# Designs tried in a protein design run: peptides against a protein of PDB entry 3ZOQ. Part 10

Target 1, 223 residues: chain A of PDB entry 3ZOQ
Amino acid sequence: QLLQDSWWNQLKEEFEKPYYQELREMLKREYAEQTIYPDSRDIFNALHYTSYDDVKVVILGQDPYHGPGQAQGLSFSVKPGVKQPPSLKNIFLELQQDIGCSIPNHGSLVSWAKQGVLLLNTVLTVRRGQANSHKGKGWERLTDRIIDVLSERERPVIFILWGRHAQMKKERIDTSKHFIIESTHPSPFSARNGFFGSRPFSRANAYLEKMGEAPIDWCIKDL

## One batch from the design tools (peptide; made by RFdiffusion4, then SolubleMPNN)

Design b1_p28_4_s3
Fold by OpenDDE base, seed 3:
Structure b1_p28_4_s3 (fold): chain B 223 residues (1-223), chain A 28 residues (1-28)
Amino acid sequence: as target 1 above (223 residues)
Amino acid sequence: EEEERRRKEEEERRREEEERRLKELDDA
């Protein structure tokens, strides 16, 4: 897929590597033989909405939603008109308690992405009805490189790491330059064990202000 | 060495099961 110049400059070498070629050949077969999410045009939406230079905050997810019409290439986000998944509902509950935002009538986080919130999954595709079915196919190597080039960037980034899977990426982040916000995952299984009351939105904005950057407008308008 | 390998494999399996359970709730 065509990336913006800022991401292309950071990732062009990865696309020529054997692992990525193998991943692409795998994906061609998968999309031809099965229903794969998101749409092939939406795979890199996180990078399309948020340029390398414009990244202020990173929110890591595992892999896309595997139901019809849900995934839109952004972590935790669902297309308008789609029922909000339980984790996303809990994200909005924490958003309300943290900074007083109303709960939106939709689950699209595109407004965050457009403000510099990189909504990155570590795996960028999934088979319908088969959670994490594209684990270990090469996406993790590319998305690790995305984390690495952000960690290498001089301008600081805020990483929001919910749950163990995301927190495993902490070793790749230069904490002398970058800020990390950690809690349990927003899932109903873990949210009461530290996600609720973690106040990631106000904390992220407090770091942005300290850096002399504009805060994120986390409040999502109804459609 | 073999005992440490088995421990790491069990920890990884437990992590994968937990991650799967978290995702299954989101997909319900």
Scores: peptide ipSAE 0.085, ipTM 0.688, DockQ to the pose 0.411
Fold by OpenDDE base, seed 2:
Structure b1_p28_4_s3 (fold): chain B 223 residues (1-223), chain A 28 residues (1-28)
Amino acid sequence: as target 1 above (223 residues)
Amino acid sequence: EEEERRRKEEEERRREEEERRLKELDDA
């Protein structure tokens, strides 16, 4: 996949490294032998929708949904017509409570991505029915580099870190330049322990306004 | 040193189990 020039300039050195070549060869085998999600053309959708320079907010996920037709290369997001996963439902409940948005009739977060919300998973592929099956295959090293180059950027970024997995990336973020919004994960197991009432959407917009940037329209229209 | 290593391994296992459980719910 051709990355946008802004991301290519930041990541070109990673693509030449042995680990990424090994990852690429692994992925070729996986896509040939098994059902892998998302579609190979959608793997880098987070980077396609949001250029390096246009990133305002980062929302970290773990890995793609592993069910048919769900994953679209964006963290927490599902394709239109797909039932909203429990965590995504809780995200929309918090969105409603935080800023009064209606709950959308679909789970696509593409409208956020187009506004500068980088919806990045730490692992960008998964086997059908096998959550985290591509953990430790090289994606984490690339996505760590994505976090690093954003942390190195002079223009501030807001990192929304839901749950412990995402929060472990905080050590890579220059908190002197960048803002961090932390809470428990939106999953039904953890949402009541701090995700609900965390108001990440209004807090993110408050930081954007303070920086003189346009806020995100977090409200998602029905399809 | 050994106790600290065991503690880190146990924390990592607990984190992996928590991450797995979080996903299993999203996948149910």
Scores: peptide ipSAE 0.090, ipTM 0.686, DockQ to the pose 0.389; fails the geometry check
Fold by OpenDDE base, seed 1:
Structure b1_p28_4_s3 (fold): chain B 223 residues (1-223), chain A 28 residues (1-28)
Amino acid sequence: as target 1 above (223 residues)
Amino acid sequence: EEEERRRKEEEERRREEEERRLKELDDA
């Protein structure tokens, strides 16, 4: 898939590496033999919606939703008409409590992506019904490089790290330049242990304002 | 060394179980 020039310049070397070629060959087999999510055209949607230079905020996810029609290549996001997963519902509950946004009637976070919120999963594909089925296949190396090149960027980024998996990436982030917002994961299993009341949205906007940047309009309009 | 390895393996297993649990609920 052709990336935007800004991301291509940052990632072109990764695509030439053996690990990525192996990943690509694996994915060809997987998409041919299995039902894989998201659609192959949507794998890089996070990079398509948010250029390297336009990244203001990063929200890390693990891997795509593995149900039919759910994944759209953006972390935590689901296609319009798809029932909001529990974690996404909790994200919207926190959004409402944090900054007063109404809970949207859909789960698409594309409006955030278009404003510079990189909705990046660490693993970009999954088999139907098999969570983390593509873990350790090479995506993590690419997505680590995405984090690295953002960390190396002079213009500051805000990293929102929900739960331990995302927080493990903190070691790759230059905290002298970049801001980190950490809490427990929005999952019902962890949300009450620190995600609720963490106010990631207002905190992110407060950092953006301090940097002289336009805040994110986190409120999602109904479709 | 062996205790540290066991601790790392246990921490990894715990993280994997947590990740699975989080994902299974979101994907249900």
Scores: peptide ipSAE 0.125, ipTM 0.715, DockQ to the pose 0.455
Fold by OpenDDE base, seed 4:
Structure b1_p28_4_s3 (fold): chain B 223 residues (1-223), chain A 28 residues (1-28)
Amino acid sequence: as target 1 above (223 residues)
Amino acid sequence: EEEERRRKEEEERRREEEERRLKELDDA
């Protein structure tokens, strides 16, 4: 099965639509002709690690890292042994300042995904060295549907929306049921303009506790 | 009004380019 049963039930209709068939045929050509990230088996890792029913928090990214060995199919996350990108370093600095976590010796966010943090990019593939090269190819329509089906869910979700591109998805979120945490992007270019001191991790846990849910253990252990 | 709209659209493009450059720097 391509996806866990809970996601398949929510997304099966999308996979039968012409746009997704065209996207899949495009991806077959791209993976055959060029170096594409992540590995084709890792494209849906966000949905593999976090079932539809287990989603507690969503963190939206734009598209995967486009360097060798970086992308894991999870927003902001890098494989163990990969140098932490600047945005990820800033995420860990805010994590330390917010809730006192140590800076981990790796950049893997898999431990968050396993606890119900959906680390979703809006575009799920990229060409090597070409940021956002798969924009407008059909991924946005699928990932918009992922946001829509989460917004339609009765059990509340917390959406963490860093920067403008993520915040543009706010119109798809039923704010009468769901919580939104907004700030500037963790970018070195924007982090000092509101990301630092935004305390997204403690605020997310405060909402989870108010809902009667277990908080996320945001602290990442060294590998 | 039109100048303020153009400034907002230009600031928006700059922010989108900065978010792109960020990914390029994160991926470098």
Scores: peptide ipSAE 0.099, ipTM 0.694, DockQ to the pose 0.418

Design b1_p28_6_s1
Fold by OpenDDE base, seed 2:
Structure b1_p28_6_s1 (fold): chain B 223 residues (1-223), chain A 28 residues (1-28)
Amino acid sequence: as target 1 above (223 residues)
Amino acid sequence: EEEEERRRREEEERERELEAQLLADTYA
């Protein structure tokens, strides 16, 4: 897919590497033979909504939702009209407790993305009904590079790392320049073990303000 | 020391697998 110039300049070398060519060929077959999510035009939505230079916050997910009509190319986000998945519900519960936002009547996080929140999954595609089906196919190498080029950026970034999978990326982040907010995953199985009460939204905004940047309006309006 | 490091790595891998399963269940 075509990327904005800022991301293209950072990632163009990756797209020429054999691993990415193999990934691309795999994806062509997968989309032709299987039901793959998100829609192929939405795979890079995180990069489309949030340019390299505009990234303020990164929220890492694992891979897209694998149900019909759910995934929209943004971590944890679902298309309007889609029932909020359990983890997303918990995200909104924490948002409410953290900074007083109302629970929205939809699950789209596009408003965050447009403000500089890079909603990046480590794997950007999935087969219908088969979580992690595209794990180890090359996406992780690309998304690691995305983290790397952000880490190399002089302007600080805030990384929100929920759960062990995301936290494994900490080694790639220059903590002398960038800020990390860590907790357990918002999943119902882990949220009570540290996610609830972690206050990632207010903490992120506090860092942004300290850096002289505009805070994120985390509150999501009803549609 | 090498055995302890191996054990730690194995535990971390098991934890990652568990989390992946939890995420799969969450997104199912």
Scores: peptide ipSAE 0.030, ipTM 0.610, DockQ to the pose 0.266
Fold by OpenDDE base, seed 1:
Structure b1_p28_6_s1 (fold): chain B 223 residues (1-223), chain A 28 residues (1-28)
Amino acid sequence: as target 1 above (223 residues)
Amino acid sequence: EEEEERRRREEEERERELEAQLLADTYA
């Protein structure tokens, strides 16, 4: 996919590396032979909606939803008309408790992405019905580089790291420049152990305001 | 430390598997 210039400048060297070429060939085969999510045109939606320079907040996910019509290339986000997954429901519950937003009637987080919230999965594709089926195929190296180039950016970024997988990326983040918000994962299996009440949205906005940046309007309008 | 890290990985895998199962059950 063609990336915006800001991301292209940061990532162009990765695309020439053998690991990415192998990933690309794997993906060509997978999309030809299997049902893969998201649509191939949506793989890099996180980078399309949020330029390198416009990133204010990063929310890391693991891999795309593996059900029909769900994944739209943004972590935790689902296309309009798709039932909200449990983790996303909990995200909205925390959003409501944190800053008073109403629960939207859809699960699209595109409005966040357009405001500078990079909704990045560490693995950007998945086979239908098979969670983490594309783990270890090369995506992690690319997305690690995305984290690295953001960490190297002079303008501070806020990283929201839900759960252990996301928190493992903390070692790549220069905490002298960037802000980290950590809690348990919004999954029903972990949300009550720290995610609920963590108030990541207000905390993120507090950091943005401290940096002299416009806060994120986290409230999502109904469609 | 190695045991704690192993335990952490095992717990994390279990959580991921459970979440994946939940999603599969919800959308199958």
Scores: peptide ipSAE 0.040, ipTM 0.685, DockQ to the pose 0.638; fails the geometry check
Fold by OpenDDE base, seed 3:
Formats: sequence, structure tokens, C-alpha cells
Structure b1_p28_6_s1 (fold): chain B 223 residues (1-223), chain A 28 residues (1-28)
Amino acid sequence: as target 1 above (223 residues)
Amino acid sequence: EEEEERRRREEEERERELEAQLLADTYA
């Protein structure tokens, strides 16, 4: 995949490493032999929509949705026309309670990505119907590097870390420069244990304003 | 380097197990 120059400069060394070459060969086989999500051209959509320099907020996911037509290369986001998954519904419920946004009639978070919200999964591909099927194949090393280079960036970043998987990355984030917003995961199994009422959207915007940056327009229009 | 990364990934996989169960419902 082609990356913007800003990301390429940060990640080019990773792409030359053996682990990534092995990952790439694995992916070529996987995409050839079975149904893999997202579409191969959408794997790096998070980086395509949000350049290294444009990142204001990071929202970490685990791996892509594994159902047909769902994954679009952005964490928690689904393509227009796709039923909103339960966690995404809860995200929109919190968004409504936090800052008064209406619940959109679709689940695409592209508008966030275009504003500088890096919607990054730690694993960027998945087999149809098999959640986490591509875990431990090399993606985590690359996405760790993405977190690292953002942590090393001089301009502060806001990291929204929902659930344990995302929070495990906190050790890689320089909290002397960057801001962390943590809560339980928006999943129905955990949302009532801290996600609801966590107000991550208003808190993120408060940090952005403190930094002298434009806040995110989190409200999503209907399609 | 690669062996270290392998061990790291294996550790992360174990730690993500509970979260994976939570996320499984969101993919339907």
C-alpha cells in the first residue's frame, strides 16, 4: 500500500524488516486463498485518512470487523449501509450524552478520520468470521511502531484507550507530552462499568483547546 | 529481535483474551 510521505518517513524502516516481509507474504497467501477483511487496498485507511502530521487523537481498536462489508480499515467504523455493531452503538450513545450529538443513521467514522482522529486497529486484517485470526502475525509490531513515532512527536496527541487491549499500549506513550483518556470498552459487556459517562469526546476537545488546536467535530451527519 | 517480538506478541495475545470476548459481540 502507498502511504503519505509523512507516514512513509516514519515507517519505511519497518517495511524493510524481515517480520514485515513475512507478514506481507502471509497476507498475499491469505487474500488469495480465503476471504480477508478489509479489502487489501483499505488495510491502511487509517493512515490514508490521517497523516502523521495531522493526527490529533488516536482511538485504538483490536482488529477489523470480520463480517461481510463491515470493515473499512478504521477502528470501530463500518461502511455506510452496514448495521451499527453494538460497541459502535454505545459509542454513539456516549457521544449523545457527552456533547449532544444525534445518533447517525450509519456507522462510518470517516469524518473523524478526516479531522485528525487516527482510528487505528493494532491488527489490521482478519479472516472472515474469525476474530483475531491474524493476531501475532506481525501487525502488532508495526502498529506499536506507529504508536511509538506518535509518542516521539513533539506536538501532543490525545490517546483514547478503551478497554484492556488498548490500555496495554499506555506504556509506550510519553505522558509528559501526550494525553490519555481511559475507560472500559464500549462493548455491551463492559460499557456500564465505566465507558458510559466517561465523556471522552468533550475531554478530548478540552485537551485540544488547551493545546491551541481546533476541536474535533464529533457529530456525524446522516447519509 | 524477531524472537523478542514473538514473545511480546504471545504475551499480548494472552492479555487480550478477555477483551476479545467483549469485542466478539460487536462484530455481529
Scores: peptide ipSAE 0.030, ipTM 0.581, DockQ to the pose 0.165
Fold by OpenDDE base, seed 4:
Structure b1_p28_6_s1 (fold): chain B 223 residues (1-223), chain A 28 residues (1-28)
Amino acid sequence: as target 1 above (223 residues)
Amino acid sequence: EEEEERRRREEEERERELEAQLLADTYA
């Protein structure tokens, strides 16, 4: 997959490394032998929609949805026409309570991505029906590098870290330059323990305004 | 101390199981 020049310049060295070549060969076999999500053309959608230079906010996810037609290469996001997963529903509930947005009739977060919200999973592929099936296969090394190069960027970034998995990446983020918004995960199992009422959207925009940047329009229009 | 370490390990395992269940429930 061809990445934008800005990401290519940051990641080209990774793509030449043996681990990534092994990952690619593994993925070729996986996609040939079984159903893998997202579509191979959508694996890097987060990087396609949001260039390295355009990143304002990062929202970290774990791995893609493993159901048919769900994953579109963006963390927490689902393709239009797909029923909103529980965590995404809770995200929209918090969005409504935080800044008054209506609940959209779809689950696509592409509008956020186009505004500079990098919707990055730490693992970028998954087998159908098998959550975390591609954990430990090399994606984490690449996505760690993505976090690293963003952390190294002079222009500040806002990292939204929901849940412990995402928060484990905090050690890679230069908090002297970048802002972190942390809460429990939006999952039904954890949302009531801190995600609800965390107001990540207004807080992110407040940081953007302090930096002299345009805020994100978090409200999603119906299709 | 050994009991506290054991409790911490059990808590970490429970947290990992909870994360796995969270993923399963989130994506199911």
Scores: peptide ipSAE 0.028, ipTM 0.613, DockQ to the pose 0.385; fails the geometry check

Design b1_p28_6_s3
Fold by OpenDDE base, seed 1:
Structure b1_p28_6_s3 (fold): chain B 223 residues (1-223), chain A 28 residues (1-28)
Amino acid sequence: as target 1 above (223 residues)
Amino acid sequence: EEEEEEERRRREEEEEKLAAELEAQTYA
């Protein structure tokens, strides 16, 4: 898969490393023998929609949805026509309460990605019905490098870190240059403990404005 | 305090795992 030139320049060395070659060979076997999500063409959709230079905001997820037709290579996002997962529903509830956006009739976050919201999972593939099945296979090393090269960027980035898994990446982020928005995870299990009322969308836009950047249009149109 | 923080971290990680499972089970 050809990444955009901006990401290729940042990540080309990773793709030559043994860990990534092993990951690639593992994935070839997995896609041949198992049902793997997302589609192999969609694995790097987060990087395809949002170039290295265009990144304004990062939203970290764990791994792709493991149900049929759900994952589209973007954290928290589902393909149009797919029922919104509980965490995504809560994201839209917070979006509505934060900035007054209507809840969309679909779960695609592609409009955010196109505006510079990097919707990055730390693990980029999963087996059908088996959450975290590709954890510890090499994706985390690549996605850590993605975080690192963004942290090293002079132009500031806003990192939205929902839940503990995402917050563990905070150590890789230069907080002298970059801004972090932290809360509990949007999951029904944790959303009431801090996610609701955290106002990540308005806070992100307030920082973008302070940086002299255009805010994100977080409101998602119906399809 | 460190034990309480570690216990909180474990609970949050378990909740996130349960969340990941729940998010796909809505399609089964």
Scores: peptide ipSAE 0.381, ipTM 0.836, DockQ to the pose 0.629
Fold by OpenDDE base, seed 2:
Structure b1_p28_6_s3 (fold): chain B 223 residues (1-223), chain A 28 residues (1-28)
Amino acid sequence: as target 1 above (223 residues)
Amino acid sequence: EEEEEEERRRREEEEEKLAAELEAQTYA
């Protein structure tokens, strides 16, 4: 996939590495032999909606939803018309309690992405019905590099790290320049243990304001 | 304390795995 110039300049060296070529060949086979999500054109949607220079906030997910029509290449986000997954429902509940937003009638987070919220999964593809099926295939190395180049950026970034999988990336983030917001995962199993009441949205906006940047409009309009 | 932290770690990782499975099964 063609990336925007800003991301291409940061990631071009990764695309030339053997691991990425092996990943690409693996993906060609997977998409030919099985149902893979998201659509191949949507794999890099997080990078398409949010340029390297436009990143204000990063929200890390694990891997795409593996149900039909769900994944749209953005962490936690679902295509319009898709029922909101439990974790996403809890994200919207926290959003409502944090800053008073109404719960939207859809689960698309594209409006966040367009404002500079990089909705990045650490693994960018999955087999239908098989969570984490593409774990350890090379995506993590690329997405680690995405985190690294953002950490190296002079302009500060806010990293929202929900749950342990995301928090393991903290070691790659220069906390002298960048801000981290951590809590338990929004999942029904963990949300009551720290996610609810963590107020990540207002905290992110408070950091943006301190940096002299425009805050994110986190409220999502109905479609 | 280290054992309790490690047990908590394993539990949270299992919960995140179960979450991913739940989110997928609800829409299969």
Scores: peptide ipSAE 0.379, ipTM 0.834, DockQ to the pose 0.662; fails the geometry check
Fold by OpenDDE base, seed 5:
Parts: C-alpha cells; structure tokens; sequence
Structure b1_p28_6_s3 (fold): chain B 223 residues (1-223), chain A 28 residues (1-28)
C-alpha cells in the first residue's frame, strides 16, 4: 500500500528488504487462499490516519480481531455496527472513570487516530478464527521499525503499553525523550489487576499539556 | 524472585493470548 510521505521517508528502506518482500508474497497467497483480516486496503490504516509527524500517542495491540467484519486496521478498534469486544468495553469503562466520557454506541477509535493516536498492532494481519496466525511472519520487524523511528524522533511521543506483549517494546523506546504509560492489559482476565484505575487518558493528556501540545479529545461521539 | 517474575510474565502473556482468542469468538 501507498503510505503517507512522512511514513514512507521513515520506512522506505524496510520495504526493500528481503523479509518484507517475503512477507508481501506470503500475504498475497494468504489473501488468495484464506479469509484474512483486515481487508487488504485497511492493513496500514493506523499509518494512514496518523502521519509520522502527527503521532502524539501510541497504543500497541497484538494483532487484528479475527472475526468477520471486526478489524479495521487499528488496534482495539472495531468497525461501526460491530459489537464491542471485551477488552474494548473495558477500555471505555476506564475512559469513563478516568475522564468522564460516555460509553459510545460503537467501537470505532478512528477519532483518536485522526488526533494523533497511532493505534498500531505489532502484527497487521490475521486469518479468520486464528488469533496470532501471522505472528513471526515479518510484521514484527516492520512494526519494530515503526517504534524505532518514533523513538528516534526528537518531538516526544507517549507510549501506552497495556500488558506484557506491548511492554516488551519498552526496550526500543528512548525514555529520556518519550513517555511511557504502563498497566495490565484491558482484557477481562487482567483489567482488575492494574488496568482499571491506571488513568491512561488523563495521564497522556497531562504529558501533552506539559509539552505544550493540544490534548487528545478521548471522548467518542455516538454514530 | 526472578522465578516468580518469570512465572508472572508467562501468566500475563497467556492471558493476553486468551484475550485475543476471546475477543472474536463471540462473533463467530
């Protein structure tokens, strides 16, 4: 897919590397032979909605939702009309408790992405019904590079790292320049062990204000 | 302490894996 110029300048060297060529050929076969999510046009939606220069906050996910019609190329986000997954419900519960936002009637986080929240999965595709089916196929190397080029950026970024999978990326983040907000994962299995009450949204905005940047409007309007 | 931390890490990783599975099953 064509990326915005800002991302292309940061990632162009990756697209020429053998691993990415192999990944691309793998994906061509997968999309032809299997039901793969998201739609091939939506794979890079996180980068499409949020340019390299416009990134204020990063929220890392693992891989796309593997159910029909769910994934839209943004971590934790679901297409309008799709029932909110359990982790997303908990995200909205924390949002409500943290800053008083109403629970939206949909699960689309596009409004966050448009404000500079990079909703990045570490793996950008999945087979229907098979969570992590595209793990270790090359996406992690690309998404690690995305984290690296953001870490190298002079303008600070806020990384929200929910759970261990996301937290493993902490070693790639220059904490002398960038801010990290860590908690347990929003999953029903872990949310009560630290995610609830972690107040990531108000904390992120507090850092943005300290940097002299506009805060994120985290509240999502109903559709 | 290191063993306990490693066990905790493994548990959290398993929970996140289970979460990923759960999040789409309700829509299959």
Amino acid sequence: as target 1 above (223 residues)
Amino acid sequence: EEEEEEERRRREEEEEKLAAELEAQTYA
Scores: peptide ipSAE 0.389, ipTM 0.838, DockQ to the pose 0.608
Fold by OpenDDE base, seed 3:
Structure b1_p28_6_s3 (fold): chain B 223 residues (1-223), chain A 28 residues (1-28)
Amino acid sequence: as target 1 above (223 residues)
Amino acid sequence: EEEEEEERRRREEEEEKLAAELEAQTYA
């Protein structure tokens, strides 16, 4: 896809590199031969909804949901009408406990993205029914560059790193400029070991306010 | 200590993989 925003200026050199061309050719084959998620038009939704300059918060995921109709091109987010996955339910439970938001009747996080929350997976595509099927195909190099250019930005960013996969990216973040919120993953397997009670939403907003920026309205309205 | 931490890390990474499988089952 062509990015027609501030991301193009940051990433244009990556798109010319052999690894990305190989990734693109791989994806063309995959989308032609397999059921791939998200829809090809939604792959870069995180960058479409949140420009480079508008990023306030980053929430890292691993790869898209691999079930029908789930993936929206945003980490943890599902399309309206899709049942909320367990991790997302736990995210909303923590949101309720942290800042008092009601649990929404849908799982779309687009409202966060539009406010400057970059909902970035490290891998941006997946085969139906095959988690991590596109791991090691080139996405990680691009998404590492996304993290790098945000880390290099003078205007501070808040990185929310849930679980070990996301936390491995900490080494790429200049903590002299940027703030990191770490906890266990929101999944049912790990949420009770530190995610619940971590209060990432209020902590993020407190940091934004300290920087003189508008806080995120994390509360999601029903559709 | 380092081996125990690496083992813990590997366990957490496997849990995150299992989570991905579980999450994909929640479609209409």
Scores: peptide ipSAE 0.385, ipTM 0.841, DockQ to the pose 0.669

